Peptides against a protein of PDB entry 6GMG. Designs and how they scored, part 129

Target 1, 331 residues: chain A of PDB entry 6GMG
Amino acid sequence: DSDDRVTPPAEPLDRMPDPYRPSYGRAETVVNNYIRKWQQVYSHRDGRKQQMTEEQREWLSYGCVGVTWVNSGQYPTNRLAFASFDEDRFKNELKNGRPRSGETRAEFEGRVAKESFDEEKGFQRAREVASVMNRALENAHDESAYLDNLKKELANGNDALRNEDARSPFYSALRNTPSFKERNGGNHDPSRMKAVIYSKHFWSGQDRSSSADKRKYGDPDAFRPAPGTGLVDMSRDRNIPRSPTSPGEGFVNFDYGWFGAQTEADADKTVWTHGNHYHAPNGSLGAMHVYESKFRNWSEGYSDFDRGAYVITFIPKSWNTAPDKVKQGWP

## One batch from the design tools (peptide; made by RFdiffusion4, then SolubleMPNN)

Design b2_p9_5_s2 (from b2_p9_5, 4 letters changed)
Fold by OpenDDE base, seed 3:
Structure b2_p9_5_s2 (fold): chain B 331 residues (1-331), chain A 9 residues (1-9)
Amino acid sequence: as target 1 above (331 residues)
Amino acid sequence: GPPLNIEPP
């Protein structure tokens, strides 16, 4: 199936997008039309509109991850991920609840674990941390200054992240960002960078050494956020999909949604950009479509996934791939 | 339906 992937052709720089199609609270369009919108709205470098390069179009063609890839400038590493898990709810439901009719114990536990995650709180935690990071970046002209600012901000807020190891993804994320080191990017100047957010949906039951039930119904103990920090250890995420529960059933490996750096305070009004699949206009899957979804539609996810994480990375302030406001659809 | 996505080579 991957052999059918095609890189979308270049779009003229001044070509305006066709109207998006509204669908179930989303705005939808074909990938070629998204490229047109991207060039008009998100392509700017130092205030100048740019044509999406062949490399960027190739990244985009990979599907939902491609949307995050082209806008963040790198393939997602997912190292700095946040979530919110209600431990009390989980324990109480396990203790006092019972499997539904026809539901196995493993299925019940997996469902209860999934339902114990709060996507909105996870998103808010990521936004909170991104805000702290942005304040730390503002007047920092080297990494040392950034780290000092960050520690001070965390101390002032009594944030548990202040106790993270210096080698933690939390502190190393900036230095490990390629665009930070690029001459036309950050040029090693933290004040030229800003924190941005994307989200990943994935399956918890990825451990091949675990029971088949965990692979089919979820691993209740996997990918929980650390108390206090909200950090999720993503090292065990190998893009392994959910195991089939019936013959012929298949599940997808992941979903990515791009948020960027929107300033809308109401989570429900934020816009998430994602793709349906890799671009295969001549294949069975067809052309890639891009969706601009409200948070409710994004956070709902699919049965393919039982985990959601909100990830922080960095882009140069000179890029316009993460504007303060994202307008859904076109015009 | 859910997305079908691939990893880079």
Scores: peptide ipSAE 0.085, ipTM 0.824, DockQ to the pose 0.496
Fold by OpenDDE base, seed 5:
Structure b2_p9_5_s2 (fold): chain B 331 residues (1-331), chain A 9 residues (1-9)
Amino acid sequence: as target 1 above (331 residues)
Amino acid sequence: GPPLNIEPP
């Protein structure tokens, strides 16, 4: 029950975190202790650490989305999302494969579609695009210069994104970022901003007008990336969870993981920060925990979800919520 | 276990 959500209390700025605990190949801690780490490591504005504000603590208390929210500075809009789908694998498996014992046709098709997405390639595409954007940002002091640089970079790489409409989420993402317009943020200067990445796991079968089978086992045709660009139309994502397949079964609405702007070239060594649920220390769910997971742990996901997207947004370079290197756990 | 998350108001 959302009524059980509580905003974590303020932590003294000078308080050091307690050690994290290992949890199934990831580092785990309670939300209060994450706030302590965040203040020591990620809170810096122009090189000066800051106490997490009440507003930021409230954002964080919402769970996994709260981790992305507090670090990106805005609630995720998910408009600039990327994924990778192997169409040949999908077609081949549908043609030559067969349902498992006891598996329905709808369940088989949903599973095959899920398995045809490549999380690593989706992540790689997002990093590629973020890199292009960062090159376009670095010497641009107004939006016009940024857009011109971006178009040139895309043309040089023969990237299909060059064919996107000027009004697309791809080209409008920067101007629609609140921190870009803030005096102490970008101050309307693109060169003060950098591209960052987070990931969302969600359910494909969200169409209420579709069959019950699609809601239970997935919609094989939903939320596929456009060929060439890798862009995913997220407009139909309404945070609707998977439908139960048995009495008493329930599924979660979404999962968010924060990557930021790590420079680690090996995807398997990148760290993803996420939460387990909203903070309810006096409720049945208990206190919120924060996890720092390697890519394998993050990308594995849960049966609650059959889609993954990697989303690009922007933060001021003066923020330290997306450092080049992220250390897993504490110390 | 899987996370249980809520949307902001």
Scores: peptide ipSAE 0.059, ipTM 0.805, DockQ to the pose 0.473
Fold by OpenDDE base, seed 2:
Structure b2_p9_5_s2 (fold): chain B 331 residues (1-331), chain A 9 residues (1-9)
Amino acid sequence: as target 1 above (331 residues)
Amino acid sequence: GPPLNIEPP
């Protein structure tokens, strides 16, 4: 029960983390120790270490979303999301494939749809767009200049995003970022901001008006990226988990992974930070753990989810929550 | 196992 969620206590600013431990190819630690690492490595505001505030600790305590929340500075809105879907593969498998033994048609179609998403290409698209945005931000001192730069960049690359509406999540994302407007953040200066990336795993079959089969096995047509842009309409994502396929079965609503702004060109070497559940040290779930996973570990996901999106948001350059390089674990 | 996460109130 969420009622047993606890905000982790404050950690002294000078307290060094304990060593992380290996866990299935990823680095793992308890949330309190992650706070220690965060304060040493990621807490910097304008070059100065900061103690994680009570508010930030409270955000973090919510689990995987809390990791993204504390590092991005806002609860994820997921509006600017990208994915890659192989339509040809999907059609071919539906046409030429067949359900496995004991697999229903709906289950088959859901599985084929899930397998038709390419997490690496989705991530690459988000990185590409983030790079374009960062170039547009670099010398723009007002939103108008940023938007003009962005349009020029997109035109030069013949990117389909150039055709998006001015009010689309793509163009409105910056002005809708709280930290952009904050005096100690962007202060309405785009050049003080940078694009960052996080990922969300979620369930496609969230439409309560759809068939039970779609809710149980996935909606093959839901949350596909738009051709050309790679944009995913996330408006129908209401954090509804997969429906049980058997009595007593339950699924989780989402998973979030924080990437930030790593410059590592090899996707497989990028590090994703995420949590296992909300912090309940005195409850049945126990203390929250934080994982630093390589891309392969992150992108593998869980059976709870059949969609992955890579989302762009913005943080002030003065924050160190999205460094160029993320070191896995401690030390 | 999979994460168990909650939304903010």
Scores: peptide ipSAE 0.063, ipTM 0.810, DockQ to the pose 0.476
Fold by OpenDDE base, seed 1:
Structure b2_p9_5_s2 (fold): chain B 331 residues (1-331), chain A 9 residues (1-9)
Amino acid sequence: as target 1 above (331 residues)
Amino acid sequence: GPPLNIEPP
């Protein structure tokens, strides 16, 4: 019951975090303690440590999406999303493979589609694009200069994104970022912004007009990346969870993981920050916990989801919510 | 277990 969500209280600005605890290969802590860490490590604006505001604490209280929300400065729109799908693997497995014992055809096809996505390649694509964008931002003092730089970079790399429409989320993402327009943010200066990455796990079978099998076992054709660009059309993602296959079964709507702008070249060593559920300290779910997971732990996902996307957005360079290096846990 | 997350109102 989401009605029992509570906003975590303010934490003193100078309060140091308690140690995180290991949990299934990740570092874990209660949300209140994450706020303490956030204030010490990620809260800085123009080099000044900030107390997490009431608004930010409220955002955070929404769970995994709250972690991305507080660090990106806006609720995720997911418009600029990337993934990698092995079409040949998918076709070959469907043709030559067979359902497991007790597995329906629809379940088999859904599973094969899920397994045909490569999370690491999807992440790598997003990082590649973010790097291109950051180069384009670096010396651009207006949007026109940014777009010109971006087109040049894409042309040099022979990247299919160069063919995207001017109104595409790829080219419009910066101008549609609230913090870009803020006086204390980008102030309409692209060189004051940087690209950051988060990930979303979600269910493919969200079309209520489709078959029940697709809603239960996945839609093999849904949310595939476009060839060449890797862009995923997220317009049909309405945060609808997987349909139950048995009475009493329920699935979660989504999972979000915050990466930011880490420079670690080894994907396996990157840290992803996410939450378990909305904060309900007086409810059945209990207090929200925050996890700092390695990529393997994050990308594994859950049976609730059969899609993963890696999304690019922008934050002011003056924010420290996306540092080059992220240390897992505390101390 | 999997997270239980909600959308903002």
Scores: peptide ipSAE 0.063, ipTM 0.809, DockQ to the pose 0.470

Design b2_p9_5_s3 (from b2_p9_5, 4 letters changed)
Fold by OpenDDE base, seed 5:
Structure b2_p9_5_s3 (fold): chain B 331 residues (1-331), chain A 9 residues (1-9)
Amino acid sequence: as target 1 above (331 residues)
Amino acid sequence: SSPLNITPP
């Protein structure tokens, strides 16, 4: 419920940000100050700074998803998602591990499943795929050329993604990107587009027909990546939060973190941008804050979530919302 | 350290 949500006011294009403040290894600021930074650093279209539009400010006001929304240019569809799951670890821990004191069996299984996901490997897989896609895009001037290039690249690397259906999210992602079709975007020219990455944290126990235990403690079998490809079927993610385990307890439905197209090879040095909640300066939640977190801080997540996915989408190369280098905080 | 609370559009 976002009844108290307010669209942040416009910031002058020439207004410089106030310094960010450190918070638990992150850089933190209020949403209006992020808008100032965004206009100075990320707003460029064809090399020219742009004021964040009212529409973009409205998108941003929704919180963490708003950060990804404004930078990707569309509401996240999460169709092309990757993760890494250690099946052997999972099976071994279930067999040989023991519940903690006071931990139920369902809670134990949910925790073990959560811990069997490797966020770093999931991120690495997404980066690998994005790199392949970018090579396929580079000299392709129509979708057919892009798809041919992509298939060739995958074949050369013996990548299981080469076996995906032509209508799969993997091959259809570009054509389903609005900015690809826009005249001032890709204009149907793949070489004008680049792959970008964001991450989503969410709850596995979303099936309302399943047991209450799965809704409370997680569904160990849900949202696992397919072997070989690393693709996660996100079709059953309906933004349903974790069920409370005690009276008065409540959980959030998701978290989003924006990575873009950073080229930093060390995952631990990459910067992830995310928000805490929708902007409600006159409400109980207060003003929205934006965080720029290192990968460790981002990937740690919250108890609200037991799944993380790394999603690929596309933006025009003319946008500067996904630069190769991102500096944490300000200045 | 503000509470995380997100609602999709």
Scores: peptide ipSAE 0.042, ipTM 0.768, DockQ to the pose 0.378
Fold by OpenDDE base, seed 2:
Structure b2_p9_5_s3 (fold): chain B 331 residues (1-331), chain A 9 residues (1-9)
Amino acid sequence: as target 1 above (331 residues)
Amino acid sequence: SSPLNITPP
C-alpha cells in the first residue's frame, strides 16, 4: 500500500557507505547506504559534494523510478525512447514457429514479439543518438545553435532522425528539460548540458480496449520502434501492469535503470542502477534496496515486462550523477 | 497511475 512509503532519513555528508553485497551478479545495498554512496560519488555540483535533499530523498523513495528521478533531476517522461526490433525474425518465427505445448496462439505471438526485440541494439542506438546530441551541445550557446548543429550532424550521418518534426520529442527534449532552464543548471545554455540515458521496462498490453489475451500475453504490435529512427512512441505507456493469467497473480507496472553517460564501449561492462520497490521499512515490502547491475543483468528484465526502451534526457554538466565511469558496489 | 514500483528482488 502506497501509504507505507517512507522518506529515508538524511545521511551525514561525510558518512561513508557500508560495503555492498553481491546478489545474483549485482551489487546490492539498502537505500540509506546508497544515499551515502550517492553523496560521496554522485552528489557533486560544480565539484562540491552535496547532501541529498529531503526532496531528492523523497524522489528516491519511490523505488526504481526514484533512482532515475534523483539522478536525472526530474520524473521520467520517457518521451525520447529508442528500441530495436527484428521484423524479419518476428515474421519468420510467426510463420515457421509453433506454439509450445500448452501455449495459446496469443501467448505464442506475444513471446515471439518479445524475443524479437534486441536490447543491446536498442541501447547502442540510444548511445549513438546521445553522442550526436552531445556533439551538437558542445559549442551551442542557445537552443537555435543546438538545433542547427543537431540537424547538421544528422545530415552528415544520413540519419533518419533528420526528418523528425521540430516539435517531436527528439528536437524538443532539451527545451522541455527543467534543469536546462535553471540558473544553477543549464541556464538556457546548451553547452552546459549533456545527454544521458536510462532504460524502462514495461508491459506492451496496456490497451484496455484490446483483447484480454493481449493484456495477458502482450500486444505484438505495440511499442515497436519506427524504422530508421528507432524511436518508440511511448504515449500509450500509462504504467499499466500485465494482466494476471491466473488467480492471485500480480505484476509490477515498470522498472527503471539508470545508465547516465558512461563511456565504456563494451555494453556488457556498463553499470545500471535501479531499485526493487518503494521504501517501506515498516511495511510488508520492507526497506528499499538499490542494485548496481551489469547490462546483462539489467537487460534480462522480468516476466512482468515484454518491452524495453532506452530513453535520452539531459542533465547539467555540473552534476556528477552521470560520470564517465561508474564503479559497481562499494568499495 | 501510481509512480510507485514493486519489483521483485
Scores: peptide ipSAE 0.044, ipTM 0.783, DockQ to the pose 0.193
Fold by OpenDDE base, seed 1:
Structure b2_p9_5_s3 (fold): chain B 331 residues (1-331), chain A 9 residues (1-9)
Amino acid sequence: as target 1 above (331 residues)
Amino acid sequence: SSPLNITPP
């Protein structure tokens, strides 16, 4: 129950974190200790450490989405999302494969669709696009200059994104970023902003008008990336969880992982920060824990989800919530 | 839908 959510207390700015503990190949800590780390490492504005504000602590308390929220500066809108889907693999497996023992046809098709997504290629696509956007931002002092630069970059790379409509989330993402408009943020200067990445895991079978089988086992046709661009239409994602397949079974609605702007070229070495649930220290769920996972741990996901998207947004360069290097755990 | 997340570790 949302009524059990509590905002973590403030931590002194000079308080050092306690050591993280290993958990399933990832680094884990309680939310208050993450706040301590955040203040030491990620809180910097214009090179100065900041205490996490009450508002930021409240955002963080929402769980995995809270980690992305506090670091990106806004609640995730998920409008500029990328994925990779192997259509040939999907068609071939449907044609030549067969359901496992006890597996229904719908379950088989849902599983095959899930397995036809490539998380690494999806992540790579988002990084490529973010790089193009960052080049377009670098010397642009107004939105018009940014858009012109972006179109030129896309043309040079023969990227299908060049054909997107001006109203597309791809072109409108910067202007729709609150921190871009803030005086202490971008101040309407694109060159003061940088592209950052987070990921969302969710369920494909969210259409209430569809069959029960799709809600239970996935919708093979839902949330596929557009050919050439890799863009995923996220408009139908309404945070509806997977339907139970047996009595007593329950699934969660989503998971978010924060990547930021790490420069590590090896995807397997990148660090993803996420939370387990909203902070309820006096409730049944208990205190929120924060995890710093390698890409393998993050991309594996849970049975609750059959889709993953990699989303681009923007933050001011003056923020240190998306450094070039992220160290897993503490110390 | 709730903006709150409940995921396993």
Scores: peptide ipSAE 0.044, ipTM 0.786, DockQ to the pose 0.194
Fold by OpenDDE base, seed 4:
Structure b2_p9_5_s3 (fold): chain B 331 residues (1-331), chain A 9 residues (1-9)
Amino acid sequence: as target 1 above (331 residues)
Amino acid sequence: SSPLNITPP
């Protein structure tokens, strides 16, 4: 119950974090300690440390989405999302495969669809696009210049995104970023912005008008990336969790992981920051914990979700919430 | 741990 959510208290700017603890290959800490780390490492504006504001702490308190929220500067809209889906694998497995013992046909199809998504390729696609965008942002001092650069870059790479509509999330993402318009942010100067990436895990079977089986076991046709572009239509993602398959079973609505703009070439060595739940220190859920996971740990996901998307947004270059290198844990 | 119930604002 969101009514138990509490905003974490302020942490002194100079307070150093306590050591993180290992948890299933991840680095884990309580939210207050993450705030301390954040202030030391990620808080910098124009090279100066900043105390996390009350507003930012409130954003953070929302859990996994809060981590992405505080670092991106806005609540995730998820409009510019990428994934990779192996259609041939899906078709072949449906044709030649069979349900496991005790597995229903719907469960089988849902599982096969889930397994046909490639998280690594989806992530790689997002990184590729982010790189193109960053090149387009460079030395572009107005949106028109940015868009022209972007189109040119896409043409040079023969990227299918060049055929997207001008009103698509791909081309409109920058102008729709609040920090782009802020005086102390982008100030309407694309060259002051950079592309960043976060990931969302969610459930495919969200259509309430569909069969109960799809809600329980997944909708094999939902939230597939468009061929060529890798774009996922996220408009039908309404944060609806998976339906229970047995009495007493419950699922969560989503998970968010923050990547930012790490330059580590090896995907397996990249660090993803995420939270477990909203901060409820006096409630049944308890205090929020923050995890810094390697890609392997992040991409594994949970049974709660059968879709993963990698989303591009933008932040000012003056922010240090998306550094080139992220160190896992503390110290 | 598995993400727990999060209600978006």
Scores: peptide ipSAE 0.040, ipTM 0.771, DockQ to the pose 0.363

